# Peptides against a protein of PDB entry 3H8D, part 49

Target 1, 122 residues: chain A of PDB entry 3H8D
Amino acid sequence: DMKRQQRFFRIPFIRPADQYKDPQNKKKGWWYAHFDGPWIARQMELHPDKPPILLVAGKDDMEMCELNLEETGLTRKRGAEILPRQFEEIWERCGGIQYLQSAIESRQARPTYATAMLQNLL

## One batch from the design tools (peptide; made by RFdiffusion4, then SolubleMPNN)

Design b1_p12_8_s3 (from b1_p12_8, 8 letters changed)
Fold by OpenDDE base, seed 5:
Formats: C-alpha cells, structure tokens, sequence
Structure b1_p12_8_s3 (fold): chain B 122 residues (1-122), chain C 122 residues (1-122), chain A 12 residues (1-12)
C-alpha cells in the first residue's frame, strides 16, 4: 500500500570502546531507520571508524530492527525523527541505491516503499 | 501517482501592521504548505489576531501558492522544510480534516495525496 | 494574499 506513512529516524550511539572515555574522546556513530508504515524498510549505520552499514528489508532482516515503529518509541523521542531527505542524502552517499538495486535484482529485497521508488527512478 | 514525494514547509510572516515595530512588538504568523510532488495540495496560515486559514487544492486555488515547488525555492531555504507531522498536527487542530472532507464531498477538492489519505482514514 | 505570500517565500 503506497499510502503507508514513510517516517525516518536517526539516533546517535557511542561505540562500546568509548563508553567510559571522557565526552571529548567519544566518537559518535549514527543509527538511521526508514519505516514504511509500521515496519522498517531500510536501516543504516554510520560509524566513526569503519565503513557504513546498509541494510534493506528482506535481505538483512536478521541484522535490522525487529520492532514495529510503535514498539520502538522513536516517534516519542524528540529529535529522533528526521526529514526524508536527511535520510536519503546519506543513503545515496553511502551507495544505498546500488545496494538496494542489487537486493532487488537478486530477489532478496522484500517490496517496500523504497523498492518501489527505486524502480520508479530507474 | 502515490509515489510522488510529499514535502511540507513552514515560513513565518509578520503582519503588515507590525512591520515597522520593534521586534518585541511584532506578532508572527505562520504560512504552511503541503506539496504533493511539484504542486501544492494544502495551504495553511496561522495568524496572531484572526482565525487560521485552511486551503485545499481545487477548491481554493486562487488563494493558494501558484508556483510549483521548485519555483518557490522552499527546498533551498534552510529551516523551511518541516516534518509531515508538524504540518498535520496543526492541520488537525485547525479543523483541516473536516475542511478537506467537505471539499471532497462537494467535489471541490482536486485529488491529491491528502484527499487519498483522508479517504483511507474514513 | 497569494502574491504576498509568494513574495515572502521568494524573499525568505
């Protein structure tokens, strides 16, 4: 259903190795999520010390958030929700289009708003 | 096409009567827009001294922004773009659901993402 | 008002 609400979120994380350091010595990462209605469609993780992680529903379910949107509480966390473009810009820079395209081609991606948009773009 | 991008914007305005006053004496209003793809679907205006104005495409075209999204430059104005819920919350509080519903019933509203969403909700 | 707001948009 293309009438599902698309919502995007971002929350910071500190890597375990830095958890006990002074604030100035903690390098922050970022966790991103795209929810297509109640269910996550894409997940993205930016790390200070390693390549970004891109994940898409169907292909990477086991590595992605398993909670539905309501269960996450993200909608109730002020500052967590971001604009679609704030997600997409990073997604694109990280090679997300190619990643999702490949997942579609290999039939690993489950259909989502994101897959539909990509297929519209191509 | 339900694959059109939905984007929401808000910009402030100062009423003409206050334009020459000191900043502390200027009461700010807010202009809101919902663009369904390139074209405006809903417009909303909050005023400090009078009731809000609600406008929907088809019915209120002459009172709404006539520029397509790109022409407005809104996408290039930092801070102008807002989350869908930031628009919808105000829209709902102002009676926008009833207003749009009435416009649909009277066949004055042109079909947009907003009309489709409302019909899904009801 | 449309003209006024469109001008506002462009000038903002």
Amino acid sequence: as target 1 above (122 residues)
Amino acid sequence: as target 1 above (122 residues)
Amino acid sequence: MREEFERLIKEY
Scores: peptide ipSAE 0.022, ipTM 0.536, DockQ to the pose 0.713
Fold by OpenDDE base, seed 1:
Structure b1_p12_8_s3 (fold): chain B 122 residues (1-122), chain C 122 residues (1-122), chain A 12 residues (1-12)
Amino acid sequence: as target 1 above (122 residues)
Amino acid sequence: as target 1 above (122 residues)
Amino acid sequence: MREEFERLIKEY
């Protein structure tokens, strides 16, 4: 639906093992989400010590946020919302385009704004 | 073109008459822009003492920013870029949907992302 | 992992 708002969010996380260490030794990861209307379309995780994780709706529902946008409270968290390009730049660098493309071709992706945009791009 | 980035910006301005007054007496206006790729598609101005100004590409080119996105330097100004909804909320409150619709119907609007989205909405 | 991040979201 062309009417659905596309909203993007980013929050940092500290690895469980680092939670009790001195601040200078706490490596930070980043959690990203793209919501197509009320539901998540893409999720991505940047980790300090392992490869990025890419997730797309339909294929990776079990590993993705199951809360709707309002339930997350992300819209009420100052500094959490980011610009589309702030998400897309990282997504592309991580190979997200190829990942989503593969999910579409394998019929694993749920149709979202993201899938539609990819099909327009390619 | 579905590939063109949609980017939105906001910068404050002080009325010329207030420029030399004490800070507490300087009323602030706001200048908004929507760029569809390199070119402005919509512009809007919030004023403290007069009605909002709405401008759309094609119809109001003479009154709108004539610089392309890169020429403006807006992408290099911290805090200038805003989220799409931050623009759209104000646009809607000012009657922007009706303004753009009228421009389309009168064949004054240049085709942009904004015109396309409106046609999908209505 | 999902639960962990959802908790993170709620606590942020």
Scores: peptide ipSAE 0.151, ipTM 0.560, DockQ to the pose 0.679
Fold by OpenDDE base, seed 3:
Structure b1_p12_8_s3 (fold): chain B 122 residues (1-122), chain C 122 residues (1-122), chain A 12 residues (1-12)
Amino acid sequence: as target 1 above (122 residues)
Amino acid sequence: as target 1 above (122 residues)
Amino acid sequence: MREEFERLIKEY
């Protein structure tokens, strides 16, 4: 059994309401994803004028990317892939550790690489 | 105080995974919305190969359309607007009454025209 | 994916 590769991605987005505005009026957000093998484990969204959004597999499936990694095409999008620490650093700052911990304790989290790592940390 | 106008919309969508496939391999879903004045009250999604998704304001804000009615441009999209019953018929078939009722009972639902109508029904 | 549907709305 091969261990699943952990891969991380980040892409910018423009708020829907700003989509057709002049470039100077388009405030950029950031969409982050952690894929545990083919399946997403965590998703994170930085918005220009509202709090960060944290999403974890099992708990937040309906709000997260539904596509498997290959279907996203992210691996073929130049500049989209980021280093693990580039994701984790933001995740931690946004309270991701506590968020995932709570999801585990409430039995809402689906087991992923992320849950395993957290369980090893505690 | 003017009463808010109830308006309903429906647009087709193609699954993300099917986006770049040949037309014959693109299975169409349907996105439904109920706007209570400028703000969405209910959202419903019919998918070709998974259960319908029901969303209600207050409970499911993060999964629902974030735009107000004007921002969506739906009122300017020919063929998008549907009759109330065209929405309600699908809503009822998909268990929307029970879903909204549960959201009200759990104090998750934001008061809308939809919640008011349901409270009048029961 | 909320963003997907919102994009669809604007582009339709």
Scores: peptide ipSAE 0.072, ipTM 0.451, DockQ to the pose 0.420
Fold by OpenDDE base, seed 4:
Structure b1_p12_8_s3 (fold): chain B 122 residues (1-122), chain C 122 residues (1-122), chain A 12 residues (1-12)
Amino acid sequence: as target 1 above (122 residues)
Amino acid sequence: as target 1 above (122 residues)
Amino acid sequence: MREEFERLIKEY
């Protein structure tokens, strides 16, 4: 169902190795998620010292959040939900279009709102 | 270096969705790790309601622990360290030999103590 | 999920 709610979230994280360092030595990363209804469609991770990680449903299920949206509690975490463009701009900068395209072409991607929109774009 | 310390660990986990349920409704899983010196060589996850997950270095890096052994703090967590056979018995039952073999044959596996031992076995 | 398990490790 393409009429499901598209909701986007971002939360910061600190690497486990840095958690007990002085504040100035804690490098912050960002965890992004796109939920197509209750199910995650895309995930993205910005790290302070390595390349961004892009993940798409179907192809990368084992690396992605396994919880449905309600189980995550993200909708109840103040400041976690972001606007669609706040996700998409980062996604595009990190090569997400190409990544998802390849996943579709290789038949690895699960159908989602994201796959449908990409098919309309190309 | 094949003379590195081989150390094995196991910790329980509860699914995030179950964390706030009554105790009787919290299903426990198990997270296993084999460290070849400071670096993880194999990881295994036993889940209460889905198939076990087997992971090997090189092939499954993005799904495996990214911390070196010292960073994990596992050596300082009471009850976490287990004997080699406590890991290997579960690994074998879950098809770990075949899994690692395929990873080696496809040139996806990073060389570790586990790959070396398997090559001696076959 | 890698990040989940790493969190579990540090908090255990």
Scores: peptide ipSAE 0.085, ipTM 0.462, DockQ to the pose 0.501

Design b1_p12_8_s4 (from b1_p12_8, 9 letters changed)
Fold by OpenDDE base, seed 3:
Structure b1_p12_8_s4 (fold): chain B 122 residues (1-122), chain C 122 residues (1-122), chain A 12 residues (1-12)
Amino acid sequence: as target 1 above (122 residues)
Amino acid sequence: as target 1 above (122 residues)
Amino acid sequence: MRKEFVELIKNY
């Protein structure tokens, strides 16, 4: 059902190795999530010391959040929710369109709002 | 049902910060799990740069594996399964008995094989 | 979810 609400979130993280360093020495990563209704459709990770990681439902389920949206509590965490474009801009810059497209073509992607929108775009 | 099979697993992990370093510079952590039937009862994490983390079902569900045992595929991963004592030795060394006991007393722990065995011990 | 993010999501 493409009537499901699309919601996007971003939270920072500090690498375990930096946990007890002074603030100026802590490199920040960013965890992004796109929820299509209650379930995650896309996940994206910006790491300070390795290439971005892109993940899509169906293909990458084992690496993605297993919690439904309510279980994450993200909707109740101030500052966590972001605008769709704030997610999509990074997604596109990191090659997300091609990644998702390949997942569709290889028949690994689960149908989501994201797959539907990409099909609209092509 | 305390007739459920008790199974224990251990897998190594490399911190994200060490992912692309030479092997000698990668600090290894260890992830431990105790499954009481299909569901996790205890989880334990040995990190190279922070204190061990102990987690018990009921109290720490949000920090623990959400997959049932079959979904993890751990039973099909060679070398992942360990003997009960291999888990318990580390658990005890890290203060797991006291941790679980406190979770029971605060009424945060979900009843599991582990809580039952601890009640046997006390 | 990978281990490093479980704590992150729940405790943020």
Scores: peptide ipSAE 0.125, ipTM 0.471, DockQ to the pose 0.421; fails the geometry check
Fold by OpenDDE base, seed 2:
Structure b1_p12_8_s4 (fold): chain B 122 residues (1-122), chain C 122 residues (1-122), chain A 12 residues (1-12)
Amino acid sequence: as target 1 above (122 residues)
Amino acid sequence: as target 1 above (122 residues)
Amino acid sequence: MRKEFVELIKNY
């Protein structure tokens, strides 16, 4: 359904190696998610010490959040939800458009709002 | 098109009577807008000294923003854009659901994303 | 999903 709500979330994480370090020595990463209705369409991970990880539904299901949006509880966590542009800006800078495009062309991407929007753009 | 972007904005305003008062004596109101693609679907005004004003497309066109979203420049004003829930929470508390419902039933509302969502709920 | 994020999401 084209009326599915598009919701975006971002939560910080601390890498395992920094778990027991003093606060000043903990480098924060960021976990991003785009939910197309109840199911994740895109996932993005900004790490402090390695390249970004980009994931798209269909292609990367095994590495993406398997919980539906309700199960995550993200909608009930204040500060987790972000504006679409706050996600897209990072997505674009990390090469997300090209990543999703390739997934579409290789027939690996599951149709989502994200794939539809990209197809409209091209 | 069901893929139209839903964007929400909030800007403060100072009532005319307070224009020339000292900062401490200026009461702020809030102007809210929901844009369904380029055109406004809902408008809401929180006033410091009178009841909220609720407006819906089709019914209240003459009292609503006549500029398309691009013309408003709101997308270029940092801090103006808000999350959908930040709008909806106030909308709901102010009786917006009932207001829009009545507009639909009286055949005064223009079809928008907002009308569609409400129809899905009921 | 990788284990590192499952717990993160649930406990945030």
Scores: peptide ipSAE 0.143, ipTM 0.526, DockQ to the pose 0.697
Fold by OpenDDE base, seed 4:
Structure b1_p12_8_s4 (fold): chain B 122 residues (1-122), chain C 122 residues (1-122), chain A 12 residues (1-12)
Amino acid sequence: as target 1 above (122 residues)
Amino acid sequence: as target 1 above (122 residues)
Amino acid sequence: MRKEFVELIKNY
């Protein structure tokens, strides 16, 4: 499992309601993804006017990206890929460790690199 | 509750993986929405290569459109609005009645025009 | 995935 390539991505978004407003009136959010090999393990959404959304594979599959990494085209989008710590730093700030832990304990989480790392942490 | 305007919309989508393929290689899906006044009551997604996704307010809020109708801009998109039966016909075919009924019985569904109509049906 | 992000990923 741990031999798979771990890759992280982030892309900005603006709410549809703000799409045609002046730049100063466009509130920006951020969509994050952690891919464990070809499949997503974690997803996070930072919104300008509501709490962050955390998602983990197995538990939240219906809310997460269903595309494999190749299908997303993220690897070919300049500036989309980020460093591991750029994901993890935000993940921790948003309570991601507790969120994933709870998902594991309730047996909702699908095993991924993320679950394995957490189990090494605890 | 029943005095609110009921409006229905449909817009096509193409998978990101197919975005730059020849038109013949782009598989088209359809996104449907039922708005009970300004707020969504039901959402449905027809995909070319996986089962339909049915969603109802209260139960599936995290997977549904979070924007109110005005924010979506759907009312201003030509061809987006559809007739009630154009939504309902597909909804029934996809098992929407049973899906919403189950959501009501498990007390997950938020009351909407859709729940009220179903309760008049049964 | 929520529809809000389909076009986002596609068009980024």
Scores: peptide ipSAE 0.129, ipTM 0.487, DockQ to the pose 0.444
Fold by OpenDDE base, seed 1:
Structure b1_p12_8_s4 (fold): chain B 122 residues (1-122), chain C 122 residues (1-122), chain A 12 residues (1-12)
Amino acid sequence: as target 1 above (122 residues)
Amino acid sequence: as target 1 above (122 residues)
Amino acid sequence: MRKEFVELIKNY
């Protein structure tokens, strides 16, 4: 258990290729983020046309959000913030537990709330 | 800071007097709950025809939910769980800070996450 | 972060 606040967010996105299509022909994706305090711990991307992308701090920093939580403005965007389980349920379905575990074992993962909780679970 | 999980819920209610009226004539209220671990710490009720009701553990136990969190089934009701700020914003607007503070000072309040946080704030 | 999400996050 960590004393930093765990906050989760989700926002939709449309593929650039679908931007100019009729609404019914726009396939929607979803961008998810888990912030452990001010910094992102996990990121997840659900795409309509390819497998989900899972990212963890330390290992995937270059592909993850580089902004701190305040800089994102996510806390001020209505509907963006989600409950922990709304993130975790999707994370688990996408194989996130195994992904993070592998990152820990390879010593690529930065210690976060997510890594700590996984260690408690196993 | 406490290691127990803080979970918040909100469900609507219709006044008994409005149950048999047309939908447009049913005035809706809202029931809010803050659970500190398995037990309720704060409860709040917004009514369409009277002032809000604020309740805190220890002081108002007889008027509050007597079921533990698992017994309520709230965790399994879609849409019932809300974010902490969704509770706190309403709590503050209703004078909840002052209400809880008074309960602490009169030694009526049971120690909870809510009482601890208030003591940190003041 | 990939460019596609930077603008998405800021302009949501």
Scores: peptide ipSAE 0.139, ipTM 0.506, DockQ to the pose 0.702

## One batch from the design tools (peptide; made by RFdiffusion4, then SolubleMPNN)

Design b2_p13_1_s1 (from b2_p13_1, 4 letters changed)
Fold by OpenDDE base, seed 1:
Structure b2_p13_1_s1 (fold): chain B 122 residues (1-122), chain C 122 residues (1-122), chain A 13 residues (1-13)
Amino acid sequence: as target 1 above (122 residues)
Amino acid sequence: as target 1 above (122 residues)
Amino acid sequence: MTDEPINPEVLKF
């Protein structure tokens, strides 16, 4: 939908348990976000020591970024923005399509660009 | 449409007239491409000394890239791939929406992701 | 390249 800008971001994070370790001992995770206009549609977290976390708007609002895109400062953070495929490739590998589909079928997913695109695919 | 990957690219070019000048005298243009899956959907050329060139599939096939995406090597060229908005912002500034709309209305545009998105916007 | 590591929870509040 050309009416809303689809933007994707990735930032690293260090586990709280590793915060005060020396750099060589900090195991890095990755935090991914898909914003459908000003509001988040999908979030994904890669961890060094546990399964990925997949989150979709409507279903997982309480576990997702609760700031609008402007509030996050992500658009002003150098290196944070990524290509759509850089998000989607990881999303797919982590089972994101099935996760979102299940959320749609259970009526838990809020309509977003992501839900619309999935419905086009199926 | 999730069925086809939308990918955008930008590469610089030097005017033929400037090819043999010293670097400081080479006025740079920009060549932009939108690929809808393997095939180009839109092309745009920014020039240092003339109006932008806007091209859409179906209407302008003979003036556009005639290679499929894999044949171009663009996916393997570091720094060539850009974000969708990096293309769209320039496309809009150059009057691309009106250009594509006119091509659709005159039945010259080949159906692409770009034509579909425009129809969603209108 | 990305910036320094961030706590993602900061983006929730």
Scores: peptide ipSAE 0.035, ipTM 0.536, DockQ to the pose 0.184
Fold by OpenDDE base, seed 5:
Order: sequence, then C-alpha cells, then structure tokens
Structure b2_p13_1_s1 (fold): chain B 122 residues (1-122), chain C 122 residues (1-122), chain A 13 residues (1-13)
Amino acid sequence: as target 1 above (122 residues)
Amino acid sequence: as target 1 above (122 residues)
Amino acid sequence: MTDEPINPEVLKF
C-alpha cells in the first residue's frame, strides 16, 4: 500500500582498515536506507575509496538490513533520519534508477514504494 | 494518488508588531506547510503570543498558501524542508487531528494525503 | 571484511 510511510536514514561508517586509527585518520563512509513501512526497500553505501554499493529489496535481501524498522532503533537515533530527497539525490547519482530498473526487469526486485515510483517515472 | 510526494516545510515569521524592533526583541513564529504533490494539504502557524492556527485544504483555501509548491521556492530554500514527523508532531499537539476530522465530517476538507491518513488512523 | 557502522546495533540484534 502506497499509504505506507516512507522513511529514510543515514548513518556514518568507518572502513575496517580505519577502525583503529585516530579519528582524524578515519575516512567516513555513509550508510543509507529507505524503509517502505516497516521493511527496507533500498540500501546504499557511500565509500571513501570504492564505488557506491546499491541494494534493492528482493534482489539483495541478504546484503541489506535484516531488521524491521522499529527493531533498528533508527527512528530513535538523533540525526539519523533524513529527507527523502537526501536519499534520492545520492541514489540517482549512484545509478540507482538503472540498478532498480534492472532488478525489476530481471524479476529480482520485490515490489516496494521504490519500484512503484520507478514504474511511474518510466 | 497516494504516490504523490509528501513534503513538509517550516519557515520563521515575525509578528507585525515586531517588524521594526531590534532582532533581540523580535519573537519568532513558525509557518508550517504540508504539500501533497504540488498542492498544499495542510498549513499551521505557531505564534509567540496566541493560539496556533490550523488550516486544511478545502476548508481554509483562502487562508492558505495559494502557490504551487514549485512556485513557492520552498524546495530551493535551504533549511526550509523538514521531516514529516517534524510537522506531524506539532500538528498533533495543536489538535490537528480533531481539526481535520471536523473538516472531513462537515464535508469542507478536500481529499488529500492527510485526509486519507486520518481515515486510516480512525 | 565488512565496513562497520558507527552504531552497529542499528543493523543487527
């Protein structure tokens, strides 16, 4: 149902190689998530030293957040929630439209708000 | 269509009586807007010295933003856009649910995302 | 080796 609440989150992450460095020597990546109601629809990871990672529900379930939105605590984490466009702008720049489209065409994508929006756009 | 983008904005305003005061003597109010796609669905005004004002599409059109979202420039105004909950929390505290419900029951409210959500909640 | 979020608890139990 498109009446489900669409919520977006972003949290920083540190590269494994930087885990034990001084803070000034840690390069921040960014973990992004789109929740369509209680369930993750899209995930995206911006890295300081490698290409972005795009993930879509259905296709990439095993690589994505396994938790229900409520279980994540993201809604209670100050500063984690972001505007839809803050997600979408990055998603678009990372080739997310094409990625999701490909997942839909290959019948790998689970229907979500994201898939519905894409189908509305094309 | 519930596929319309729901966007929320907040900007400060100054009371007419404070317009020509020094900045330290100006009390800030807040203007809130919910846009359901291109059109405003709800508007809310928090005042420093009087009760909040609640406005809903259909009932209060003449008192609400008359502009299309794109025409407002709000999407391009840094810091204006807010999360849905940043609007909804205030809306709820101001009695917005009851206000909108009353507008629906009196057949004054135009159908919007907000009316649909309310009907889903009750 | 996977990247570690600042707060890994948001991604796992």
Scores: peptide ipSAE 0.032, ipTM 0.499, DockQ to the pose 0.130
Fold by OpenDDE base, seed 2:
Structure b2_p13_1_s1 (fold): chain B 122 residues (1-122), chain C 122 residues (1-122), chain A 13 residues (1-13)
Amino acid sequence: as target 1 above (122 residues)
Amino acid sequence: as target 1 above (122 residues)
Amino acid sequence: MTDEPINPEVLKF
């Protein structure tokens, strides 16, 4: 839909186990989000000490951001918004294409910009 | 169209009159482009010593970039791609909303993502 | 698998 903006965000997070450590001992992860209009289409989490987490709308709704874009405040957080490629490069490296493809094939993925792009790519 | 990526670019340019001056005496302008898929939808030029130039597809085709996105090499130029808001903020400040609106009303604007967004805004 | 909270701390209403 030409009416929906594709917007991408990244914010750091600190592991719960590190939250009380000195700053130098807090290993940062990264939380990534792709919003297709107001609703999240993909979520990704890079962790310092465990495998990346990939999440797609429809399949993983209960594990994904429950706030619409405006509710998140991400659009008002300086430095949070990233270029599409800054998301996609990491998404691809983490196996996101295959993850979303599997969700589509199993009929678990909600149609989003991401699903449409993938289907256009194949 | 959910199939078309909206991509924004900015590159500096030096005035012809300054091209032979010492670096400290070269006043930079900025060339901005909004590509709706492969084709430019909006172009904007900030100048150090004259009013900004605003250009919209359909109306100003002969004054706008004639290369499709891939032909420009912009996608391969580090630092050229900018966030949508980095374009829109300047566009708005330069009177771009009114410029595009006038082009729509006069039936000079080619339909693009930009025209659709403006019409959705009003 | 998900790390709690589902929404990062910075995200709020």
Scores: peptide ipSAE 0.033, ipTM 0.494, DockQ to the pose 0.074
Fold by OpenDDE base, seed 4:
Structure b2_p13_1_s1 (fold): chain B 122 residues (1-122), chain C 122 residues (1-122), chain A 13 residues (1-13)
Amino acid sequence: as target 1 above (122 residues)
Amino acid sequence: as target 1 above (122 residues)
Amino acid sequence: MTDEPINPEVLKF
């Protein structure tokens, strides 16, 4: 149901190898999530030392957040919620449109708001 | 204030390097937290391929959860909360008593319920 | 039974 609330979140992360380094030696990455209602639709990870990771529901469930939105606490995490465009801008730059399209075409994507929007776009 | 609620949590984690592997190739670790009221007092990480990590407030703040308890969503994360003894048993096995004691003696530990309990014990 | 949580490292700000 497209009436579900679309909510987007971003949180920084430190590489495990850097966790115990001095602040200046901790390279930050960014973890992004798009929730279509209570369930994640897309996930994206920006890393300082490797290519971006793009993940879509249905195809990449095992690599994505398995908590429902309420269980994550993201809605209560100060500064975590972002505007749709803040997600989409990065998603697009990382080739997310093609990634999601490919997942749809391969019949691996679970229908979400994201798949519907893309299908309307293309 | 020792009247603060002491709450303990545990969540599994997958190593970043394993995140995209098949389930059988994902080695699980465990992340533990002791919250003294809204603030973390102790953190502990069990890893499949490296020694346990012990962290105490004041000394290891930069390596520990910086979110207050409510911001983490842990209280709403199903199955995350554990009994005190479930934390303490592992903490003790990992040498947590000595670790915390050393942090107190070096004047690096921030006073918490954990420091108070240890001071009563020793 | 435990939910798969967000990696604790990602929870760091």
Scores: peptide ipSAE 0.029, ipTM 0.374, DockQ to the pose 0.088; fails the geometry check

